# Peptides against a protein of PDB entry 9GMZ: the designs that were tried, part 28

Target 1, 343 residues: chain A of PDB entry 9GMZ
Amino acid sequence: TGFPLELLTRPATERLAYFENYTVAHPRLKEVYEILMRTIAEPAGASFIFVYGASGVGKTTLRLRVEQKLTELALPKLESDRARVPVVGIEAIAPESRYFNWKEYYTRALITLEEPLIDHKFDYGVRGISRDNFGKINVESKVVAPALRRALENALIHRHPDVFFVDEAQHFGKVASGYKLQDQLDCLKSLANMTGILHCLLGTYELLTFRNLSGQLSRRSVDIHFRRYCADSPEDVQAFKSVLLTFQQHLPLAETPNLVDHWEYFYERTLGCIGTLKDWLKRVLSDALDREATTITLKDLQKRALSVAQCQKMFKEIQEGERQLSETEADVQNLRSALGLGA

## One batch from the design tools (peptide; aimed at target 1 Q238 Q249)

Design b2_p15_1_s2 (made by RFdiffusion4, then SolubleMPNN; from b2_p15_1, 7 letters changed)
Fold by OpenDDE base, seed 3:
Structure b2_p15_1_s2 (fold): chain B 343 residues (1-343), chain A 15 residues (1-15)
Amino acid sequence: as target 1 above (343 residues)
Amino acid sequence: MRIETEPASQEELEA
């Protein structure tokens, strides 16, 4: 089934919002979703989940769908436990400065934990953290990062989320020259251990460098590779074409555009990353709606496509990440063979 | 080439 036809009579903002909120349940997203949901339900002593993959593969979409599902599953329990928050999700910000801003991270995490209109007033035990009449957290500028950390630890313990999501987690790795990335890992590990809350870090393949620095984290972490679709796999090509077919049916335009016939061009400019595809189509849809166009054309697509140079850069970053993982898999096989375990 | 696979929807992630 396509988009609701009633959208054609709605404002451009509603039409765009429909497409923005629409999610294609493509095979890789389903697979990673199932693994992630199972791991959250049964962490088996893990304190971290690492979800890594190409930029624009759909990690944020995965997070949002898991957050939604965990919230839905928690509703019956939330009636009895009014203090509980089922899930917390934040995006790590790239530091404007050479240093990761822990104060901002803790502040954002606290705000997100307390955004649920929970009538339960929690005292963070920290001066300069207050709630307004709407329950919104206000953090005074004088509050220092160690105090915000204690407030977050207390809030996480009190709210007991099933998981704490950090999107764009590769930004923890952006440390100034002379700072050890290990110190950032130790800080996160300490937060997870002190709160007992499972942390899920979602990021690009740059997250692998961060993940590999701590042999101690390896024993208490689950790794999930969110793969892109590969053009050398007939199955992946078919899945990618199916996604294009679904998107063309869900673009709220009077005339259904033929995206599938241009699948190679879409693949060339997205590298098999469905998030990149969705963002591209969103930009094109926005332009079409602004012009009151009945459909989108190849020219409209070309206007909003990533440049070949951008795609080449992204592809090199993907290939390096995929190579590192392939080498790791080969090392495991070699170790197993050397141990006399069958490959 | 006709895509023989049914389009995946958001509902299939929620089920």
Scores: peptide ipSAE 0.020, ipTM 0.491, DockQ to the pose 0.111
OpenDDE base, seeds 1, 2, 4, 5: peptide ipSAE 0.009, 0.012, 0.007, 0.011; ipTM 0.482, 0.481, 0.488, 0.494; seed 1 fails the geometry check

Design b2_p15_1_s3 (made by RFdiffusion4, then SolubleMPNN; from b2_p15_1, 5 letters changed)
Fold by OpenDDE base, seed 2:
Structure b2_p15_1_s3 (fold): chain B 343 residues (1-343), chain A 15 residues (1-15)
Amino acid sequence: as target 1 above (343 residues)
Amino acid sequence: MLIETEPASAEELAA
């Protein structure tokens, strides 16, 4: 089934919003979603979940879908416990300096956790944290990072989310020294341990470097690899073509464009990353709607494609990440063999 | 509202 045909009579903004809100439940997304949902429900003493994969693989789509599902599942409990928040999610910001801004991180986490619409208001016991007339959290500039941490710890304990999401979590690793990176890991570990709240860090393969620095964190973490589709796998090529066909059917245009016949070009410019594909098609759809075009052409696609140089850079970053994972898997097998455990 | 659908079947792709 394609898009609702009534959209063809609607404004361009509504047609674009349909496609923006549209998601294909492709095999890799579904697999990672099921693993993540199961791990959140039964963390088995884990304090962290690491979700890593290529830029544009679909990690943000995964997060949003899990947040929606956790909210839906919590609704019956939220009626009885008006203090509870089912899930909290933030995006980590790249530091402007070689130092991570913990004050900003804690402030953003508090603002996200304390949605204005929540009926039960919590007192943090920290001077300089208030709510406005709309219930929005305001943090005075004089409030220091240790006080904000205590406020966040108290809020997380009181609101008791099933998980705390941090998107773009590779930004924690962008610090100048290995010692400082370890201190950041220990800070996050302490926050998770003090609150009893499971943390899920989503990021690029750069997150592996961050994860591997703490042998103690690795013992308390679950790893989830969100793989791209690979052109050397017939099954992955078939899945990628299926996603193209599905997007083709869900572009709200008068004439269905032929995307599948150009699958190799789409693969070349997305590296098998469905988020990159969706973002590309969104840009092309926006241009088509602005021109009141009936369809999308190959020329329209080429105008909004990533450059070959961008794809080559992204592919090198992917290959390095995939190599590091393959080495880690080999190290596990070597360790098992050295222990006299069978493969 | 997030709209989610399954990807096209292998049969639909062969058609």
Scores: peptide ipSAE 0.284, ipTM 0.895, DockQ to the pose 0.917
OpenDDE base, seeds 1, 3, 4, 5: peptide ipSAE 0.271, 0.025, 0.262, 0.267; ipTM 0.891, 0.661, 0.888, 0.888

Design b2_p15_2_s1 (made by RFdiffusion4, then SolubleMPNN; its pose is not in this set)
Fold by OpenDDE base, seed 4:
Structure b2_p15_2_s1 (fold): chain B 343 residues (1-343), chain A 15 residues (1-15)
Amino acid sequence: as target 1 above (343 residues)
Amino acid sequence: SELEKLAKEMSQPLP
C-alpha cells in the first residue's frame, strides 16, 4: 500500500511530515530491531548493548522505533507505577573541545529522563538542581560533574527504565591528551553497575575501539552489527531495490517517480545506507513540494545528492570499520583453533 | 514480482 492519497490535497508541511515519520521495515532494520528488542527483554546479566554500523545506516531510526515500542508495551504498567519511565534515549554531542563533556551529558540525560509529566517529584539530593513551574529541570552552572552523576544515578534507579540509549556514542572516545579511553569506559561501566540499568550505545565503527579495550565489558556486553547493503551481494542488491520501490510508493506526489530504474546511482551516493537514502529523498521531496512539482526527476536527485568526494570519504570510513570487524572474527577463529576448539 | 512482495513486507510496521 502506498501513501494515503488524501495527502495530495494537504499542505506541503503535512506531506513532508508523513514522509519524515514513515519508516521502511527493511530486512537489516527488522533483524537488528528483533535482536535488540529480545536483548532488552532478556539481557541475561548484560550491562551493555553495543549497536555499531556505518554513518547513515539507520541507527537513530532503530533507536526511535525501539523507544516507541517499549513505551507502547509499558503503557498498561505505567498506570500502576507512575514513577517508572519505560525507556530513555539521548544523543551524545561531539565536544567542541578535545574532551567529552560529562557535565553536559549528565545534564541532558537528567532533562530527558524527567521530561515525562510524572506526578512524582523526585528529589535529586543535589543542591542547584530544581524543577521550574513547568516541571522542566534546571541545573545551576555551579553544579559539578560528580554531583550531576549522583543525581543521574538516583534518577535512573528511581525511574528504572528498561534501557538507557546513547546515540552517537563514539563521542565518548574523544578524550583529552593524557586521558585514557579506558577511564571513559570505566565511568560508563560504573554508572551501569550502580544503577542496574541496561545501557545501549549506538554509534559508528569507532565503537569497536571500546569493545576491544575492555575485556571486562565484553563479558557483560552484547554486540549488534547494523550492516549496510553490499553491492557484491545479489540478495542485498535486491533488498536495496525493494527499499527504493517502497520509498517511491510512499512519496506523497501526484506521479510516482521511478526510483528503481536509478538504483545504481542511489547506491553510488548512499553506499547502501538506508538512513542516507531517506535523508536524500527527504531533501528532494521538500524541494519538489516547494515547487509544487508532480514528481521527482533525476535532475532533482542530482541537485541534493552527496558529492563524489563525500561518498569517497564515507566509503573509506566504512571499509576501515568492516576490515576491523573481519579481523576480529578471524582472531576469534584463530583463538578457538589455538585452544583446540573447532572453528 | 519478488520486488513487489519484498516492498509489501517492508511497507508493514515493525512488529
Scores: peptide ipSAE 0.356, ipTM 0.925, DockQ to the pose 0.854
OpenDDE base, seeds 1, 2, 3, 5: peptide ipSAE 0.035, 0.350, 0.356, 0.351; ipTM 0.728, 0.923, 0.925, 0.924

Design b2_p15_2_s4 (made by RFdiffusion4, then SolubleMPNN; its pose is not in this set)
Fold by OpenDDE base, seed 4:
Structure b2_p15_2_s4 (fold): chain B 343 residues (1-343), chain A 15 residues (1-15)
Amino acid sequence: as target 1 above (343 residues)
Amino acid sequence: SELEQLAQQMSQPLP
């Protein structure tokens, strides 16, 4: 089924919002979604989930869909337990400085955790954290990172989410000169251990550096690889074409564009990353709606495409990440062989 | 077609 035809009579803002909110349940997204939902339901003593994959593969879409589903599943229980938050999700910010800003991270986490109109006022036990008359958290500038951490630990314990999501989590790897990446991992591990809350870190292949540094985290972590579609796989090419067919049916335009005929060009400029594809189509749809166009042309696509230079850079970053994973898989096989275990 | 069947499956919400 395509988009609701009634959208053709609606304002451009409603048409664009429809497409923005539309999610293609493509095979890789569905697979990772099912694994992630199962792991959250049955963490088996895990404290961390790592979801890694190419930039623009759709990790943020995955997070938002899991957050939505966990919220829907929790609704019947929230009537009886008004203190509980089913899920919390934040995006880690790239530091302007050469070091990760823990004060900002803890502040954002606290604000997000307390956004729900929860009748139960929580006392953070920290001076300089208050709620305004609208229930929003205010953090005074004098509050230091260790105090914000304690406030977050207490809030996470009290609200008891099923999972705490951190998107763009590779930004934890940005350490100042003389600091160890291990200290950042130990900080996160301590937060998960003190709260008993499962943490899910979503990010680029730079998260593999976190996996490799802590043999102690590996014992209490689940790894989920969110793969792109590869042009060397006939099955992946067919899935990618099916995604294009699905998107063309859900573009709220009077004439359905033929995106499938241009699949190679879409692949060239997205590298098989469906998030990058959706963002591209969103920009092109916005331009088409602004012009009151009946359809999207190849010229419209070309105007909003990533440059060849951008694609070449992104592809190098992907190849390096995929290489590191392949080496890790080979190392596991070599270790098994060296232990006298079958491959 | 197989492509249309896959697209129809992808048009369904996540479970």
Scores: peptide ipSAE 0.357, ipTM 0.925, DockQ to the pose 0.854
OpenDDE base, seeds 1, 2, 3, 5: peptide ipSAE 0.355, 0.349, 0.354, 0.352; ipTM 0.925, 0.923, 0.925, 0.924

Design b2_p15_3 (made by RFdiffusion4)
Pose (drawn by RFdiffusion4):
Structure b2_p15_3 (pose): chain A 343 residues (1-343), chain P 15 residues (1-15)
Amino acid sequence: as target 1 above (343 residues)
Amino acid sequence: SALQTLAEEMAEPLP
């Protein structure tokens, strides 16, 4: 397999768009996708899905792909329920203040729930907020956060989304003190419990500070780790080389450059994160198409790679996250002993 | 040969 040969006659813009739209279902992503879809289809009391992963591992692409896939299920279901949004997805806003702005979060979440059939919803539940009949949801600045949240709860319980996505969930950790971390997630827990809607939280390894704050949160959450490819296990190395081969075969050029020979350097500047690899390859392809190059040289790759210091910071954070998320038989034995079960 | 077989499987979309 490979890129369509017709693209060679087309201008560089078509090649670049093709490579941008190209995706690879590498094993780690496939496994994480399958676990996430299975868990969404049947939460069974869980009120959170934590998706931990390094920067550039593909959390956003996973969110988009699962949003698209779930939207397919909604079309047959729509014949039964006219007013139902299948999936709602938003991004956590990094606040300018010391603490996360819950009023802005509620405002944006309610705004994202705009539908053309707004007549079906009628009143949101609290005065002061309504659509301006121009397709935009208007909220008043005098409306307080408790009333806005109540309106969001009513809207969510009316629409009943399958899953609620909060991309970049590490921004929830912006707090004014050292004790507000548990309350920051308890508010979202209460919202999810009352609305009966699973809240899937995606973020980098900084989200691990939101892992096990309380036993209630521990039970109301499901951990999904989007592990990067590690050079320690030969199988992961084989998979990383294989992803490079797929990319080598699928980037539009006159002749396919050799990328497997330079797999070590790629791993050195990507740490196995597939998104970081594709961003680099796209940048190099764009640089090559400017000069109409027939192949990719090592010099081109080196020109637009990542700095050593950046990769050092990436690895430090990744090591800390993998150390925190590691699970061994020793932990299972310790828990068995402390529980008094034995063996 | 093993890498090629795996690369062809990866070229497929997610289920």

Design b2_p15_3_s2 (made by RFdiffusion4, then SolubleMPNN; from b2_p15_3, 6 letters changed)
Fold by OpenDDE base, seed 3:
Structure b2_p15_3_s2 (fold): chain B 343 residues (1-343), chain A 15 residues (1-15)
Amino acid sequence: as target 1 above (343 residues)
Amino acid sequence: SELEKLAEEFSKPLP
């Protein structure tokens, strides 16, 4: 089973959009998807979920598929509760300045929470926040961050999402020199506590710094490690090859490219990260469609590959994150052994 | 398989 063959007669934009919206089901994505869905359904007193893993492992894809599923599951309830939003998901922006912009964060969260064509007008109780005739939120420049926070708290309480997603959440850690990362965590913790809304932070291994800073957050958090595929595992190599096989079948080109024969090169330039692989193939597909090419060649792949230097940097960051997790697991085992609990 | 069921769910376009 591959892409719909009718796409070959469609514009390049539709062919590219098909591939962008396509998600390969693969073992690591299935595992984290099931854990995340279960944790959202039964938080067991958790206020936070941390989803951490390599850059480009597929965390955004995981988020979007969970958002889709939660929306589908909520549809029968939304008919009776027109105020409810089933899920809200935002991406945290890297600050251009040395400081995390809370005003921008709260504004984006409000806009995203209220973008659904919800006929139910909500009064935020804050002057300078209005809705236009299309239901879009307008935030006047005079509105300060504490007022936007109160508006977001009220909106989250009123809309009662099952989860609030924050993608690229490592950007909360980009505080200026002398600011405590703890203050950012206390702000997030306060927002979760005041609203009663479960927060899911998705990000790189830099999120482990957040996990470790607050023993109180750790007691109210669920951790989900989104692992990459490792070349030293025969099972992981087979899963990675199966992903390549699926992608080659879902590239809307007249001739199916042979990606699987180049699996080592794909692994070298993606580090086993399926999001990085998808983004690479998307760039190559776009170039092929622009040229009206019938297939993708190795030369086309090489043109859009990450450089060896980029891969080496990314691999160092991954190894450091994996090391920190391995040390934490060893510390748990040592603690269990010291308590007289069997390993 | 359970993976095939997930593949069917993921065959739906993202909104």
Scores: peptide ipSAE 0.461, ipTM 0.938, DockQ to the pose 0.147
OpenDDE base, seeds 1, 2, 4, 5: peptide ipSAE 0.452, 0.445, 0.452, 0.457; ipTM 0.936, 0.935, 0.936, 0.938

Design b2_p15_3_s3 (made by RFdiffusion4, then SolubleMPNN; from b2_p15_3, 7 letters changed)
Fold by OpenDDE base, seed 5:
Structure b2_p15_3_s3 (fold): chain B 343 residues (1-343), chain A 15 residues (1-15)
Amino acid sequence: as target 1 above (343 residues)
Amino acid sequence: SELEKLAQEFSQPLP
């Protein structure tokens, strides 16, 4: 089934919002969704989940769909425990400075965790943290990072989410000169250990650097690789074509555009990343709606495509990440062989 | 199919 036909009589804003909120169920998303949901339900003593993959593969979509599902599953328990928050998700901001801003991170985490809809006001025990008349958290500029950390630790313990999500988590890797990336990981590890809350870090292949730095984190982490679709795999090509078919059925236009016949061009300009594909189609849909167009043409697609130079840069970053993972798999095989366990 | 079940779960708007 395609989009609701009633959308054709609705404003352009409503048509665009429909497509923005639409998620294609595709094999790679299903795989990582099921692994992530299972790991959250049964963490088996893990303190961290790492979800890594190409930029634009769809990690944010994965996060939001898991947050939605965890919220739905928690509803019966929230009636009995009004202090509980089922899930908390934030996006790590790229620091403008040469180092990660922990003060900003803790502030954003507190604001997200303590949304106005929570009936029970929590006392953070920290001067300069208050709620406004609308229940929104206000953090005074004088509050220092160690005090915000203690407030977040107490809030996480009190609200007891099933998982704490941090999207764009590669930004924790931005360390000032003379500091170690290990110190940032130890801070995160300490927060997870002090609260007993499972942390899920989503990000680019730069998260692999975090995995390799701490042999202690490796024992308490689960890794999930969110792979792109590869053109050298017939199964991946078929899955990618099926995604294009689904998107063309869910573009709220009077005439269904033929996207599938242009699958090679879509692959060339997305590298098999479904998030990149969706964002491209959103831009093209917006342009079509602004023109009151009945359909999307190849010329409309070309107007909003990533440049070849952008695709070449993204592809180099992907190849480096995929190489590092393949080396890790080879290292595991070499270790097994060296231990006498066989291949 | 299992993908159809997931598609149905994803039919709800994102928050």
Scores: peptide ipSAE 0.449, ipTM 0.931, DockQ to the pose 0.146
OpenDDE base, seeds 1, 2, 3, 4: peptide ipSAE 0.446, 0.443, 0.342, 0.447; ipTM 0.931, 0.929, 0.920, 0.930

Design b2_p15_3_s4 (made by RFdiffusion4, then SolubleMPNN; from b2_p15_3, 7 letters changed)
Fold by OpenDDE base, seed 4:
Structure b2_p15_3_s4 (fold): chain B 343 residues (1-343), chain A 15 residues (1-15)
Amino acid sequence: as target 1 above (343 residues)
Amino acid sequence: SELEKLAAEFSQPLP
């Protein structure tokens, strides 16, 4: 079934919001979603989940759909346990400075964890953290990062989420000169250990650097690779065409555009990344709705496409990440062979 | 199919 036909009589804002909120179920998303949901339900002593993949592969969409599902599954229990939060998700901010801002991270995590609908009587044990009359957290400028950390540890223990999500987690790798990336990992590890809360870090292939630096994290982590679709795989090409077919059915336009006929051009400008594809189609849909257009043309697509230079840069970053994974798999096989274990 | 079940689940708007 396509989009609700009633949308054709609705304002452009509602039509655009429909497409923005629409998620195509596709094989790679399904695979990663099922692995992630299973790992959250049965972490088997893991303290971390690493979800890595290309920029624009759809990691944020994965996170939001898992957060929605965990919230839905928790609703019957939240009636009896009013202190519990089922899930918390934040995006790590790229620092303006050469170092990750832990104070900002802890503040945003606290604000997100302490929604207004939760029992207002939680004491953070830290002076300069308060709630306003609307239940929003206020953090005074004098509160230092170590105090905010203790407040977050206490809040995570009290609210006991099934998982703590951090999107764009590669930004933890942004360390000042003279600091070690290891110190950032030890900080995160300590937070997970002190709270007993499972952490899921979503990010680019730069998260592989985190995996390789800490043999102790590797013992308590689950790795999930969110792959793009590859043009050299007939199955991946067919899955990508099926995604285009689904998107064309869910564009709230009077005439259904034929996106599938242009699949090679869509692949060239998205590198098989479904998030990049969705964002492109969203921009083109917005432009079409602004013009009261009945359909989308190739010219409309070309106007909002990433440039060839942008695609070439993104492709180099993907190839480097895929290479690092292939080397790691080969290193595991070499290690097994050296241990006298079969490949 | 299992993909159709997931599609039905994802038919709900994100919050």
Scores: peptide ipSAE 0.436, ipTM 0.928, DockQ to the pose 0.147
OpenDDE base, seeds 1, 2, 3, 5: peptide ipSAE 0.431, 0.431, 0.355, 0.431; ipTM 0.927, 0.927, 0.924, 0.928

Design b2_p15_4 (made by RFdiffusion4)
Pose (drawn by RFdiffusion4):
Structure b2_p15_4 (pose): chain A 343 residues (1-343), chain P 15 residues (1-15)
Amino acid sequence: as target 1 above (343 residues)
Amino acid sequence: AADAELEAEAAEAAA
């Protein structure tokens, strides 16, 4: 398999768009996707899905693909319920203030729930907020956050989304003190519990500070680790080389450049993150299409790679995250002994 | 063995 040969006659813009729209279902992403879809289809009391992963591992692409896939299920379901949004997804806003702005979060979450059939919702629940009949949800600045949250709860319970996505969830950790971390997540827990809607949180390894704050949160959450490819295990190396081969075969050029020969350098400047690899390859392809190059050289790859210091910071954070998320038989035995079960 | 197969496929593709 490979890129369509017809693209050679087409201008560079078509090649670049083709490569941008191209995706690879590498094993780690496939497994994480399967687990996430299975867990969304049946939460069973869980009120959170944590998706931990390094920068550029593909969390956002996963969110988009699962959103698209779940939207497919909604079309047959719509014949039964006219007013039902299948999936709602938003991004956590990094606040300019010391603490996360919950009022802005509620405002944006309610805005994202705009539908053309707004007549079905009627009143949101609190005065001062309504659509301006122009397709935009208007909220008043005098409306307080408790009333806005109550309106969001009512809207969510009425629409009943399958899953609520909060991309970049590490921004929830912006707090004004050292003790507000548990409350920051307890608020979202209460919102999810009352609305009966699973809140799937995606973010980098900085999200691990939101892992196990309390036993209640520990039970109300499901951990999904989007592990990067490690050079330690030969199977992961084989998979990384294989992803490079797929990219080598699928980037539009006159002849396919050799990328497996330089797999070590790719791993050195990508740390196995597939998104970081694709971004680099796309950047190199764009640079090459400017000069109409027939192949990719190592010099082109080196020109638009990542700095050593940047990769050092990436690895340091990844090592800390993997160390925190590691699970061994020793931990299981320790828990068994402390529980008094034995063996 | 699998690494050798991938190198051979990459070389063929480059050729």

Design b2_p15_4_s1 (made by RFdiffusion4, then SolubleMPNN; from b2_p15_4, 9 letters changed)
Fold by OpenDDE base, seed 1:
Structure b2_p15_4_s1 (fold): chain B 343 residues (1-343), chain A 15 residues (1-15)
Amino acid sequence: as target 1 above (343 residues)
Amino acid sequence: SRLEELEEQARRLAA
């Protein structure tokens, strides 16, 4: 199975869009997807889901696929419940200052939740929040963070999404002091409790530091580790090669490039992260389409590869995150052994 | 309509 051959006669923009929208259903993505979908369906009293993994592992792709599936499953109910939003997803912004911008967070969440075409418009009880002639939410600069929070809480209650996604959630942890980080955790916890909406925070391994600061959040959270593929695992290597094979079949070029034969080079420059791989191939495909090339060469790949220095930096960050998780897992095993529960 | 847009979003990502 490959790309539709008709794409070869289509504009470069359409060919690129095909590849951008294409998702390889690789084993780690499937596993995490199934766990996440199950947890959303049956949260068992959890208020939070934490999804952590390397940058470029594919967390955003996971989120988008879950959002799609939840929307699909909700469609029959949305005909009768016109006030409902099935799922809401935002990306947390890195603060320019040492403080997380809650006002911006609440504003973006509210704008995303309050779709222009949604029925049952209601007053948020906050001056300076309105809808324009197109139904888009407008928030005036004078609206303060506590008022935006109340508006978001009310909107979440009325729209009752199955889950609230926050991507790049490690940015909540970017605070100057431990006290401020605790306050942020308490703020998120309060939002989840007040609304009754399950929150899913997706982020890098820095999210672990954020999670571990609140023993109360840990008790009401489900953890999902989105692992990269590891070269020391034969199964992971085979899965990575299979992803390369699938991508080479779905590059809308006249001649299928041989990516699989260069798997070690792809692994070296992606660290087993499929999102990084896809982004690399997108750049290379764009270049090839601009040149009206029939295929992709190793030289084309090399031109758009991450530098060795970038890969070394990313790998150090991954190793530290994986080490922290391994230590936590070992601590749990040691605790279980000490309790007589076995390994 | 909103439903048509949501249906289209659901279809685009399933392909």
Scores: peptide ipSAE 0.160, ipTM 0.810, DockQ to the pose 0.020
OpenDDE base, seeds 2, 3, 4, 5: peptide ipSAE 0.015, 0.242, 0.068, 0.169; ipTM 0.485, 0.828, 0.743, 0.818; seeds 3, 4, 5 fail the geometry check

